# Designs tried in a protein design run: peptides against a protein of PDB entry 3OAK. Part 41

Target 1, 145 residues: chain A of PDB entry 3OAK
Amino acid sequence: DDLEQYLDEKILRLKDEMNIAAQLDIDTLNKRIETGDTSLIAMQKVKLLPKVVSVLSKANLADTILDNNLLQSVRIWLEPLPDGSLPSFEIQKSLFAALNDLPVKTEHLKESGLGRVVIFYTKSKRVEAQLARLAEKLIAEWTRP

## One batch from the design tools (peptide; aimed at target 1 I119)

Design b1_p28_5_s2 (made by RFdiffusion4, then SolubleMPNN; from b1_p28_5, 17 letters changed)
Fold by OpenDDE base, seed 3:
Structure b1_p28_5_s2 (fold): chain B 145 residues (1-145), chain A 28 residues (1-28)
Amino acid sequence: as target 1 above (145 residues)
Amino acid sequence: SMAEKLKEQEKRLEELQKESEELLEKLR
């Protein structure tokens, strides 16, 4: 119906925005590596983060989020960057918190690749301990019988 | 299994980190 269509379009637009932000940050960091210009800072994801969190936190959007595989874009945002760094602390913390409230199922993890990335955060030596614990909590929830 | 796939992904990401660190070292 009209509402479903509206919500689908909203989520799909956000996916596009997230993917663009991720690519722009990758481009920035690649240029930083190539030129040595340390003034280049990737900020596109951070700028968009409040909007992402706002959408992910709305219970009435949960089904639309999952059905349209927005979690794929979340996964992309969590992946390591070209310079080997991880997304900002705030991005990690905010996304893990938001994911905790979503009714994520196995099929969503498979189609998004999110499970693989979150496992990385439970084990990586570059992840802050408190964020690793949040990742562990997610994995525990998702793997419940 | 899913567990194995997750471990493989972790390994790939760690390798990426290592490679990136090597590249950064060359810029010094």
Scores: peptide ipSAE 0.028, ipTM 0.485, DockQ to the pose 0.033
OpenDDE base, seeds 1, 2, 4, 5: peptide ipSAE 0.026, 0.025, 0.027, 0.025; ipTM 0.604, 0.588, 0.603, 0.595

Design b1_p28_5_s4 (made by RFdiffusion4, then SolubleMPNN; from b1_p28_5, 17 letters changed)
Fold by OpenDDE base, seed 5:
Structure b1_p28_5_s4 (fold): chain B 145 residues (1-145), chain A 28 residues (1-28)
Amino acid sequence: as target 1 above (145 residues)
Amino acid sequence: DEKKRKEEEEKRLKELQKESEKLLEELT
């Protein structure tokens, strides 16, 4: 219906917004590496994080979120950065928390690539222990019989 | 070039932020 279409469009816009934010941060860090300019700070994802968390927390948007593959953008946000670093602790924590409340299915994991990335967080020695545990919890939930 | 691309992306981002803000407002 009209409302569903409206919500789809809004989520898709947020998805694009997230993707652009991620790319801008990548560009910033690449430039930092190339120039050595340490004043270049990647902040676009952090700035957008509150909005992302707010949207992901709305139970009534779950279907819209999942149907429009917003999780792909979540995956992108969780990927390692050009300098080899991980997204900020806050981004990791907030996203893992938000993901815990979504009815994520196998199909969503496949189309987004989120599963592989979260598994990475369970195994990486660069990840804080508490975040690794959150990632493990997600994997356990998603692989639950 | 990269600079121009970045500027265009920033502009696009701002536009999207404005548009997507309505979603957040409607949900609060």
Scores: peptide ipSAE 0.093, ipTM 0.664, DockQ to the pose 0.033
OpenDDE base, seeds 1, 2, 3, 4: peptide ipSAE 0.026, 0.035, 0.022, 0.045; ipTM 0.560, 0.540, 0.485, 0.610

Design b1_p28_6 (made by RFdiffusion4)
Pose (drawn by RFdiffusion4):
Formats: structure tokens, C-alpha cells, sequence
Structure b1_p28_6 (pose): chain A 145 residues (1-145), chain P 28 residues (1-28)
């Protein structure tokens, strides 16, 4: 029905917006490298983050989020950037806190590649200790026999 | 340019290692 299509569209639009924001930040960081212009900063993901957090925090949107592979975009947001730098602390914390509340299943991890990037957060030296503990906790919740 | 090529190679290795580790953990 219309309501279901409306919710799918809402999540699909957010997925595309998140992908555009990540790609624009990547272009900015590549541009920052090719040209050593130190004033260049990547802020599109940070600008969109409140909208992403608002959607991820609604329990009645969990099915729509999971069914439409929005977690693929979340993985893209957590990936290290071309120079090896991580996204801002606010993005990392907001996304991990939202994942702690979502009923993520193996199929979602498979389609999103989210498990791979969370493992990276348990190894990275640049990740704050509290977020590493959250990442380890999530890996544990997902590697249950 | 050489530093960036090294960073790119390290990131690719880390991605492969994180993938392999994830597969090993989920296979258990």
C-alpha cells in the first residue's frame, strides 16, 4: 500500500543522499591530496548526520531500514577515507549507538558488508577506546554460534 | 605520490584481512 511505499521511498532516498555525501567528501579528500590545499575539509557526511540519526533511531523504521540495505550506506560512512583517516568521532559514535539498537541479522551483514568495517574498528589505532569497546561488543553480538 | 601508493596498498591489505577475519568468526 501507499504507506509501505512511502516508507521504502524515504529510506531509499536517504540511502542515495548518504552515498552522495560520502562520495563528495571522498572527492574533497582526493582533491586535498592531488592539490595540497589545506583549507579543504569534508563536511557533507557531518551535515547530513542528524537526518541519518533521526531515521536510524525510529524502531518503527527498523524493518524498512533493514529490508532496503541502508546498512550498506552506514558501512560506507564508517570506511576509512583514501588517506587512511577515519570519519569524525560524532559520526562513528552516532552510527555505532544506532547499530546497538537495530535487530541486525546475518543476511543484513552479508548484503551490507557492515561486519568487515566493524572489525576494522577493533584494530585501528586511531579509534577511541570507548568506540572500540562498542565495536567489539557488536562483533560479539553478531558472532554467536 | 609514493606515500599515497603505500597508504592505498595498506588500506587494501587491511580490507582483505578484516574480510578474512570476519569470515573466520562467522564460520564458527
Amino acid sequence: as target 1 above (145 residues)
Amino acid sequence: EEEMAEIEEELEEEEEEAQEEWEELTAE

Design b1_p28_6_s1 (made by RFdiffusion4, then SolubleMPNN; from b1_p28_6, 13 letters changed)
Fold by OpenDDE base, seed 4:
Structure b1_p28_6_s1 (fold): chain B 145 residues (1-145), chain A 28 residues (1-28)
Amino acid sequence: as target 1 above (145 residues)
Amino acid sequence: MEKLKEIQEKLKKEKEEAEEEWEELVSK
């Protein structure tokens, strides 16, 4: 119906925006590595983060989010960056918090690749302890019988 | 650059381990 279509389009637009933001940050950091210009700062994801969190936190969008595989973009946002750094603490924290409230199923994790990435956060020595615990909580929830 | 390379290699290894663990979890 009209509402469903509207919501799908909304989520797909956000998905696109997220992917673009991620790529722009990657490009920025690659350029920083290449040129040594330390003034180059990757800011696209952090600028878009409030919008992402707002959408992810809306219960009425949960089905649309999951059906349109927005979690793939979430996964992309959580991937390590070219310089070996991780997304900002706030990005990690916000996304993990949002994920905790979504009815994520195994199929969604497979479709998005999010499962393997979140497990990474439980294991990586580069992750803050607080965030590792959040990741662990998610994995525990997703893998319960 | 060496430091970056080392970090990247460590991350690669960690990602591979995470992948293996994920596969194990979903195979149960």
Scores: peptide ipSAE 0.516, ipTM 0.898, DockQ to the pose 0.605
OpenDDE base, seeds 1, 2, 3, 5: peptide ipSAE 0.512, 0.509, 0.508, 0.512; ipTM 0.896, 0.895, 0.895, 0.896

Design b1_p28_6_s2 (made by RFdiffusion4, then SolubleMPNN; from b1_p28_6, 11 letters changed)
Fold by OpenDDE base, seed 5:
Structure b1_p28_6_s2 (fold): chain B 145 residues (1-145), chain A 28 residues (1-28)
Amino acid sequence: as target 1 above (145 residues)
Amino acid sequence: MEEQEEIKKKLEEEEEEAEKEWEELFSK
């Protein structure tokens, strides 16, 4: 119906924006590595983060978020960067918090690749303890019988 | 560069471990 179509389009637009932001940051960091220009700073995801968090927190969008595999873009935002660094503390914290309130099922974890990435955050020695605990909480919820 | 290579190596190991655990937990 009209509402469903409207919500789908809204989520798909955000998904596209997230993917673009991620790619722009990757391009910036790759150029930084190639040129050695330390003035090149990846800021696109940070700029878009408030909008992402706002959408992920809306209960009426949960089904649309999951059905359109927005979690794939969330996964992309959580992946290690070209220089091996991890996304900013704020990105990790905000996304883990938002994920905690979504009715995520195993099928969504598989189709997005998010499951593997969150498990990574429970294992990485470079992840802040606070964020590792959030990741562990998510895994515990997703593996609940 | 040496430090960067070490970081990448450790990252790959951690990602591999994560993949293995993911498969074990959710392959059913």
Scores: peptide ipSAE 0.521, ipTM 0.883, DockQ to the pose 0.570
OpenDDE base, seeds 1, 2, 3, 4: peptide ipSAE 0.510, 0.520, 0.518, 0.520; ipTM 0.881, 0.883, 0.882, 0.883

Design b1_p28_6_s3 (made by RFdiffusion4, then SolubleMPNN; from b1_p28_6, 12 letters changed)
Fold by OpenDDE base, seed 5:
Structure b1_p28_6_s3 (fold): chain B 145 residues (1-145), chain A 28 residues (1-28)
Amino acid sequence: as target 1 above (145 residues)
Amino acid sequence: MEEMKKIKEELEKEREEAEKELEELLSK
């Protein structure tokens, strides 16, 4: 199927871009820690965020997103950073909102590790209350009997 | 750096707890 192939390639490309963005931000923050240069700012994920949200929000891409484990890259973006901080408020909010519309199943949570990370957000004292509530809603939906 | 160490340890603890909770929830 030509369409399926096209969509797969699109999602796989985005995964690659997301992973690169995450690594570049990690590298920036590691250098910041090593040098103490507070002028070093990690901006790669934020720059790519609109594209990520756009893709995650398209219903016609849902199956492709899940089948190609794009959620693994979403999980990576939600991971704590080298300095112990969390991704920006905007990244958290946007991703949680987008995840709410995806038909995520248990298998996807396991494949991506997303379930563990989102539960972390429900419990961490470093997470804003409103975002913790969004995470709680996701967990409730994913673990519904 | 000492503060960072403490933060990392706390994060690890929280992640472990999250993992246990997930396992419990998914086992229902």
Scores: peptide ipSAE 0.185, ipTM 0.767, DockQ to the pose 0.759
OpenDDE base, seeds 1, 2, 3, 4: peptide ipSAE 0.166, 0.183, 0.182, 0.163; ipTM 0.750, 0.764, 0.763, 0.752

Design b1_p28_6_s4 (made by RFdiffusion4, then SolubleMPNN; from b1_p28_6, 11 letters changed)
Fold by OpenDDE base, seed 4:
Structure b1_p28_6_s4 (fold): chain B 145 residues (1-145), chain A 28 residues (1-28)
Amino acid sequence: as target 1 above (145 residues)
Amino acid sequence: MEKMKKIKEELEKEEEEAEKEWEELVSK
């Protein structure tokens, strides 16, 4: 119906925006590595983060989010960056918090690749303890019988 | 440069371990 279509389009637009933001940050950091210009700062994801969190937090969008595999873009945002760094603390925290309230199923984790990535955050030595605990909580919830 | 190399090697290892663990979880 009209509403469903509208919501799908909304989520797909956000998905695209997220992917673009991620790529722009990757490009920025690659350029930083290449040129040594430390003034180059990857800011696209953080600028878009409030919008992402807002959408992810809306209960009425949960099905649309999951059906359109927005979690793939969430996964992309959580991937390590070209310089080996991880996304900002705020990005990690906000996304993990948002994920906690979504009815994520195994199928969504598989199709998005998010499952593996979140497990990574439970294991990485460079992840803040607070965030590792959030990741662990998610894994526990997703793997419950 | 060396630091980045080591970080990436560590990341790769951690990612591989994460992948194995994930596969184990979904195979149950």
Scores: peptide ipSAE 0.569, ipTM 0.905, DockQ to the pose 0.599
OpenDDE base, seeds 1, 2, 3, 5: peptide ipSAE 0.556, 0.564, 0.569, 0.565; ipTM 0.902, 0.904, 0.905, 0.904

Design b1_p28_7_s1 (made by RFdiffusion4, then SolubleMPNN; its pose is not in this set)
Fold by OpenDDE base, seed 1:
Structure b1_p28_7_s1 (fold): chain B 145 residues (1-145), chain A 28 residues (1-28)
Amino acid sequence: as target 1 above (145 residues)
Amino acid sequence: MSEERKREEEERELEERQKALLEKLEQP
């Protein structure tokens, strides 16, 4: 209905915003590498993070989030950056916490690629222990019979 | 049980969960 369509469009707009933010940060970091200008800081994802968390925390948006594959953009935000570094601590923590409250199913993990990325966070020695624990909790939930 | 043994068990359990998830992701 009209409300469902409105919510779909809202989530799709957020998805686009997330993808743009990720690309802008990638561009910034690539330029930093190319120029050596260490004053260049990637801030677009951090700026958008509160909005992302707000949306992910809304129980009434869960179906819309999952149906529109917003998790693909979440996956993109979690991927290593061009310089090999990981997203900020706050991004990791906030996203892992939010994911814990979503009814994520195998099909969503497949279409988003999120499953493999979260596994990466449980294997990487570069990840903070408390964040690794959050990632482990997600894997535990996603593997329950 | 020693702390070391507990950590080893937790690691094994994690590895099994990782494997289980990968299997789910690879199935059509």
Scores: peptide ipSAE 0.544, ipTM 0.874, DockQ to the pose 0.887
OpenDDE base, seeds 2, 3, 4, 5: peptide ipSAE 0.539, 0.543, 0.540, 0.538; ipTM 0.873, 0.874, 0.871, 0.871

Design b1_p28_7_s2 (made by RFdiffusion4, then SolubleMPNN; its pose is not in this set)
Fold by OpenDDE base, seed 5:
Structure b1_p28_7_s2 (fold): chain B 145 residues (1-145), chain A 28 residues (1-28)
Amino acid sequence: as target 1 above (145 residues)
Amino acid sequence: MEAEEERRRREEELERRIERLLELLEQP
C-alpha cells in the first residue's frame, strides 16, 4: 500500500527529528552546566513543536503514530532536563492537549514509557496546576472504566 | 478555590487511577 508506506515514512522522519532535537537541547544544557556559559539556550524542541503538534492533530495519522511508537519521542520531550528543569509550559500544554485526542491504549503506554511520565506530572509540586489537571484527565481516559 | 470536599475526592480518585494504571503497566 503506497499510502501506508508514505505515512510510515512521514512519522518515522518526524520521530528522528524529535529525538535529534531532544538530544541537541540536552547537549546544550550539559555544556551550559559544564562551562557556566549562560548564553547557551536550548531551543531545538521549541522550534520543532509546531510541526509535532500539526502531525499529532491529524486524525488520519493516529494509527501510524501509535504503531510506530512516536509516543516514545513524546515521552522523551516531557522528561526533566539536565539542569533539573521541566520542558517549557507551551511544550507541556501542547503535548498533553494532543495526547487527549489520540486513542492511546495500554500497549502504547508500555512501549513508550509515557504512562509513568504522565503520572509524574500529576504528583510533582513543580508542575503548574493547569497542566497537572490535563495529566489527570489523560490517566482517567487510560484507566476507564 | 476548589471546595475542600471536592479536592479530597479528586485526590482519592487520582490515587486509585494511578494504582490501576501501574497495575496495567506491570501486566505481561
Scores: peptide ipSAE 0.583, ipTM 0.892, DockQ to the pose 0.788
OpenDDE base, seeds 1, 2, 3, 4: peptide ipSAE 0.579, 0.577, 0.578, 0.574; ipTM 0.889, 0.888, 0.887, 0.886

Design b1_p28_7_s3 (made by RFdiffusion4, then SolubleMPNN; its pose is not in this set)
Fold by OpenDDE base, seed 1:
Structure b1_p28_7_s3 (fold): chain B 145 residues (1-145), chain A 28 residues (1-28)
Amino acid sequence: as target 1 above (145 residues)
Amino acid sequence: MSAEEERRKREEELERRIKALLELLEQP
């Protein structure tokens, strides 16, 4: 129907924007490494984060989010960057919080790769304790009988 | 329970859940 199509298009546009933001940040950091120019700062994901959080928080978008594999883009945003660093504290915190409210199923974890990434956040010594706890909560929810 | 015991139990529970999740993810 018309509403379903509209929602699909909305999510697909966001997915594209997220992927572009991630790639631009990767490009920035790669250039920083190559040139040594420490003034190069990756800001694209941070700039887009409020929009991402807004969409992920909408209960009426949950099915559309999951059906269009937006979680793949969420996974991409959570992956380590070229310099080995993790995404900003705010990105991690916001995404983990938003994920907690989504009815994520095993199939979504598989098709997005998100499951393994969140597991990483529970085990990595580079992750802040507060964020590791949020990741643990997600694992707990995804493994409830 | 001591703080250390609580921490240990939390870690053990996490490991069990991680194992369970990995098994789910590996299923065709």
Scores: peptide ipSAE 0.597, ipTM 0.898, DockQ to the pose 0.820
OpenDDE base, seeds 2, 3, 4, 5: peptide ipSAE 0.596, 0.596, 0.590, 0.593; ipTM 0.899, 0.898, 0.896, 0.897; seeds 2, 5 fail the geometry check

Design b1_p28_8_s2 (made by RFdiffusion4, then SolubleMPNN; its pose is not in this set)
Fold by OpenDDE base, seed 2:
Structure b1_p28_8_s2 (fold): chain B 145 residues (1-145), chain A 28 residues (1-28)
Amino acid sequence: as target 1 above (145 residues)
Amino acid sequence: EEEEEREEEREREEELREREKRLLELME
């Protein structure tokens, strides 16, 4: 119906915006590495984060979020950056919190690649202990009987 | 008490690794 179509389009637009933000930040950091210009700062994901959190927190959007594989864009946002750094603490914390409230199933983890990325966060020494524990909590939730 | 805490931490880590293994298997 009209509402379902509207919601699908809304999520797909956000997915596109997230992917663009991630790529722009990658481009910024690649240029920073290439030129040595430390004034270049990746800010696109941070700017878009409030909108992402707002959408992910809406229970009525859960099915639309999962069906349109928005979790793939979440995975992209969580991946290490060209300089080897991780996304900001706030991005990690906000996304892990949002993921905890979504009815994520194995099929969603598989099609998004999110499962492997969250496992990375349980193993990496570069991850803050607080966030590693949140990642562990997600793994525990996703592997419940 | 310190030894007990270390044992609990090892158990939690083992459980986590088992869950991670299971999750990866489910995605194969």
Scores: peptide ipSAE 0.512, ipTM 0.843, DockQ to the pose 0.837
OpenDDE base, seeds 1, 3, 4, 5: peptide ipSAE 0.510, 0.509, 0.509, 0.505; ipTM 0.842, 0.842, 0.839, 0.841

Design b1_p28_8_s4 (made by RFdiffusion4, then SolubleMPNN; its pose is not in this set)
Fold by OpenDDE base, seed 1:
Structure b1_p28_8_s4 (fold): chain B 145 residues (1-145), chain A 28 residues (1-28)
Amino acid sequence: as target 1 above (145 residues)
Amino acid sequence: DAEEAERERRRREEELERRQEALLEKMQ
């Protein structure tokens, strides 16, 4: 119906915005590496984060979020950057918290690649302990009988 | 004590590993 179509379009627009933000940050960091200009800072994802968290926290958007594979963009935001660094502490914390409240199923983890990325966060020694614990909680929830 | 803390750490790591493998199997 009209509402479902509106919600789909809303989520798809956000998905595009997230993907663009991720790519712009990658471009910034690649340029930083190429030029040695340490004043270049990747801020596009951080700027968009409040909007992402707001959308992910809405129960009425859960089905639309999952059906349109917005979690793929969440996965992209969590992946290591070209310089080998991880996304900001705030991005990790906010996304892990938001994911905890979504009815994520195995099929969503598989099609988005999110499952493997969260596992990475439980294994990597580069991850802050409190964030690793949040990732562990997600895995525990996703593996419940 | 330190010994108990170490045992708990190991138990936690083993449980995490089991859950990681379980998730990978579910996604196979």
Scores: peptide ipSAE 0.509, ipTM 0.863, DockQ to the pose 0.844
OpenDDE base, seeds 2, 3, 4, 5: peptide ipSAE 0.505, 0.256, 0.260, 0.261; ipTM 0.867, 0.783, 0.785, 0.791

## One batch from the design tools (peptide; aimed at target 1 R75 L109 F120 W142)

Design b1_p29_1_s1 (made by RFdiffusion4, then SolubleMPNN; its pose is not in this set)
Fold by OpenDDE base, seed 5:
Structure b1_p29_1_s1 (fold): chain B 145 residues (1-145), chain A 29 residues (1-29)
Amino acid sequence: as target 1 above (145 residues)
Amino acid sequence: VEELLELLKLSEEELEKLLKEEREEEKKK
């Protein structure tokens, strides 16, 4: 199926881009820590965020997103940074909003590790209350019998 | 679901440690 192949490739490319962006930001922050150069700002994820949100919001891409484990990259984007801080509020807000509309199943949580990071957000004191509540909502949905 | 239930028993610090360890492992693969 040409369409299926096209969609798979699209998602896989985005996945790669997301992973690269995350690593670049990590590298930037690590360098900032090492050098003390406070002018170093990690902006790669923020720059790519609109594209990520656009893809995640497409209902017709849901199966492709889940089948290709794009949620692994979402998890990576949500993980704490080298300095112990969290990704920008906008990244958190956008991704949690997108996750709320995806038909995430147990198998997807396991293969992506997304469950671990979302639970972290329910407990972390570094997370805004509104996002913690959203994370709790997701966990509640994913733990339904 | 079962894994999530177990993870809910962990503290923030324990979860953060798990996430960090997972990232390190993935980076090596």
Scores: peptide ipSAE 0.656, ipTM 0.939, DockQ to the pose 0.923
OpenDDE base, seeds 1, 2, 3, 4: peptide ipSAE 0.652, 0.648, 0.649, 0.651; ipTM 0.938, 0.938, 0.938, 0.938

Design b1_p29_1_s3 (made by RFdiffusion4, then SolubleMPNN; its pose is not in this set)
Fold by OpenDDE base, seed 5:
Structure b1_p29_1_s3 (fold): chain B 145 residues (1-145), chain A 29 residues (1-29)
Amino acid sequence: as target 1 above (145 residues)
Amino acid sequence: VDELLELLGKSEEELLEMLREEREKEEKE
């Protein structure tokens, strides 16, 4: 119906924006490495983060979020960067908090690849303890019988 | 669930490499 279409379009737009932000930050970081210009700062994801958090926190959008595989973009934002570094602590904290409130099912994990990334966070020594524990909580919930 | 259980046995390094490879595949598509 009209509402479903509106919500789908909204989520798909955000998904696109998230993917663009991630790529722009990668491009910025790569250019920084290539040119040595330390003034180049990757901030596109940080700028978009409030909007992402706002959408992910809306209970009425949960089905639309999951059905449109927005979690794929969440996964992309959480993935280690090409140099192996992690996204900012704020991005990690915000996204893990949002994930904790979503009714994520096995099928969503498979189509988004989110499970693989979250498991990485349970293993990584570079992740803050509080976020590692949250990642462990999510994995436990997603692997319960 | 089965995949997650399998991945729990992987090291940080193995998972990092897996994620890197998947990203590279997506970029080529």
Scores: peptide ipSAE 0.625, ipTM 0.930, DockQ to the pose 0.927
OpenDDE base, seeds 1, 2, 3, 4: peptide ipSAE 0.624, 0.622, 0.624, 0.625; ipTM 0.931, 0.929, 0.930, 0.930

Design b1_p29_2 (made by RFdiffusion4)
Pose (drawn by RFdiffusion4):
Structure b1_p29_2 (pose): chain A 145 residues (1-145), chain P 29 residues (1-29)
Amino acid sequence: as target 1 above (145 residues)
Amino acid sequence: SEEFEEFWEKTEKEGEELYEEAEKAYEEA
């Protein structure tokens, strides 16, 4: 029905917006490298983050979020950038907190590649200790026999 | 299940590879 299509469209639109924001930040960081222009900063993901947090925090959107592979976009947002740098602390913390609340299943991890990037957050030296503990906790919730 | 264990083995390995690659790019930057 219309309502279900409306919700799918809402999540699909957010997925595309998130992808555009990540790609624009990546372009900015490549541009920052090719040209050593130190004024260049990547802020598109930070600008869109409240919208992403608002959608991820609604329990009645969990099915729509999971069915439409929005977690693929979340993984993109957590990936290290071309120079090895991580996204802002606010992005990391907001995304991990939201993941703690979502009923993520193996199929979602498989389609999104989210498990791979969370393992990276347990090894990275540039990740704050509290967020590493959250990442380890999530890996544990997902590697149950 | 066997498929579950293979999935996480592969995912863990790819996550460790990503870590090595990010550490190398970060040191070079």

Design b1_p29_2_s1 (made by RFdiffusion4, then SolubleMPNN; from b1_p29_2, 13 letters changed)
Fold by OpenDDE base, seed 3:
Structure b1_p29_2_s1 (fold): chain B 145 residues (1-145), chain A 29 residues (1-29)
Amino acid sequence: as target 1 above (145 residues)
Amino acid sequence: SEEDEEFWREMREEGEELAREAEEKYKKF
């Protein structure tokens, strides 16, 4: 119906915006690596984060989020950066909190690749303990029969 | 299911590899 179509389009637009933001940050960091210019700071994801959190927090959008594979963009935002560093603590915290409230199923993890990345957060020595615990909680929930 | 169990075994292996790769890069830069 009209509402469902509107919501699908909204999520797909956000997905595109997230992917663009991620790529711009990657470009910035690659340039930083290439030039050694430490003044280059990747900020596109951080700037878009409030909008992402707003959408992910809406219970009535859960099905739309999952059906349109927005989790793929969430995965991209959580992946290690070109220099091996991690996204900002705020991005990690916000996204893991949002994931905790979504009815994520194995099929969504397969189509998004999110499972591998969340497991990464349980293994990395540079992840804050509180976020590692959240990642572990998610894995435990997602692996339940 | 058996399929899901296989999936998660692979994901654990891949996640650990991703962690090793990221750490290697982080030390390099």
Scores: peptide ipSAE 0.642, ipTM 0.935, DockQ to the pose 0.915
OpenDDE base, seeds 1, 2, 4, 5: peptide ipSAE 0.637, 0.640, 0.641, 0.640; ipTM 0.934, 0.934, 0.935, 0.934

Design b1_p29_2_s2 (made by RFdiffusion4, then SolubleMPNN; from b1_p29_2, 12 letters changed)
Fold by OpenDDE base, seed 5:
Structure b1_p29_2_s2 (fold): chain B 145 residues (1-145), chain A 29 residues (1-29)
Amino acid sequence: as target 1 above (145 residues)
Amino acid sequence: SKELEELWRKMEEEGLKLAEEAEKKYKEF
C-alpha cells in the first residue's frame, strides 16, 4: 500500500546515502594517502550517522529495514577499510547498539554479509574490548534457535 | 539444521579471514 511504498522508498534512499557516504570517505582517505595531506578528514559517514541511527532505532521500520537489506549498507559502514583500518569508534558503537534492537535473522545476515563482518569484530586485535563484547553479544543472540 | 550450521561455519571462517587480512594490511602511520 501507500505507506509500505513510502517506507520502502525511505529506506532505499537512506541505503543509497549510506553507500555514497562510505565511498566518499574512502575516496577522501585514499586521497589523503596519495597526497600526504593529513588535513583531509573523512567525515561523511559521521555526518550521516545520526540519521542512520534514528532510522535503525524505529521499531515500526524494522521489517522495512530488513526487507530492503539496509543491513548491507550497515555492513559496508562496518567493514575494515582498504588499508586495514577500522571505522570510527563512534560509528562502531552506534551501529552495534542499533543492531541490538533489530530482529535480525540468519537470512538477513546472509543477504547483507553482515554476519562475517560482526564476527570480524570478535576476532580483530584492534577492536576496542567493549565493542568486541557487543559484537559477541550480537552473534550469541543471532545464533539462538 | 545442518544447512544453518554450515552457513554459520562459513560466516565464521570468512570473518576470521577478514580479520587476518585487515591485520596484514594495516599500517600505523
Scores: peptide ipSAE 0.663, ipTM 0.929, DockQ to the pose 0.786
OpenDDE base, seeds 1, 2, 3, 4: peptide ipSAE 0.660, 0.648, 0.658, 0.651; ipTM 0.928, 0.925, 0.928, 0.925

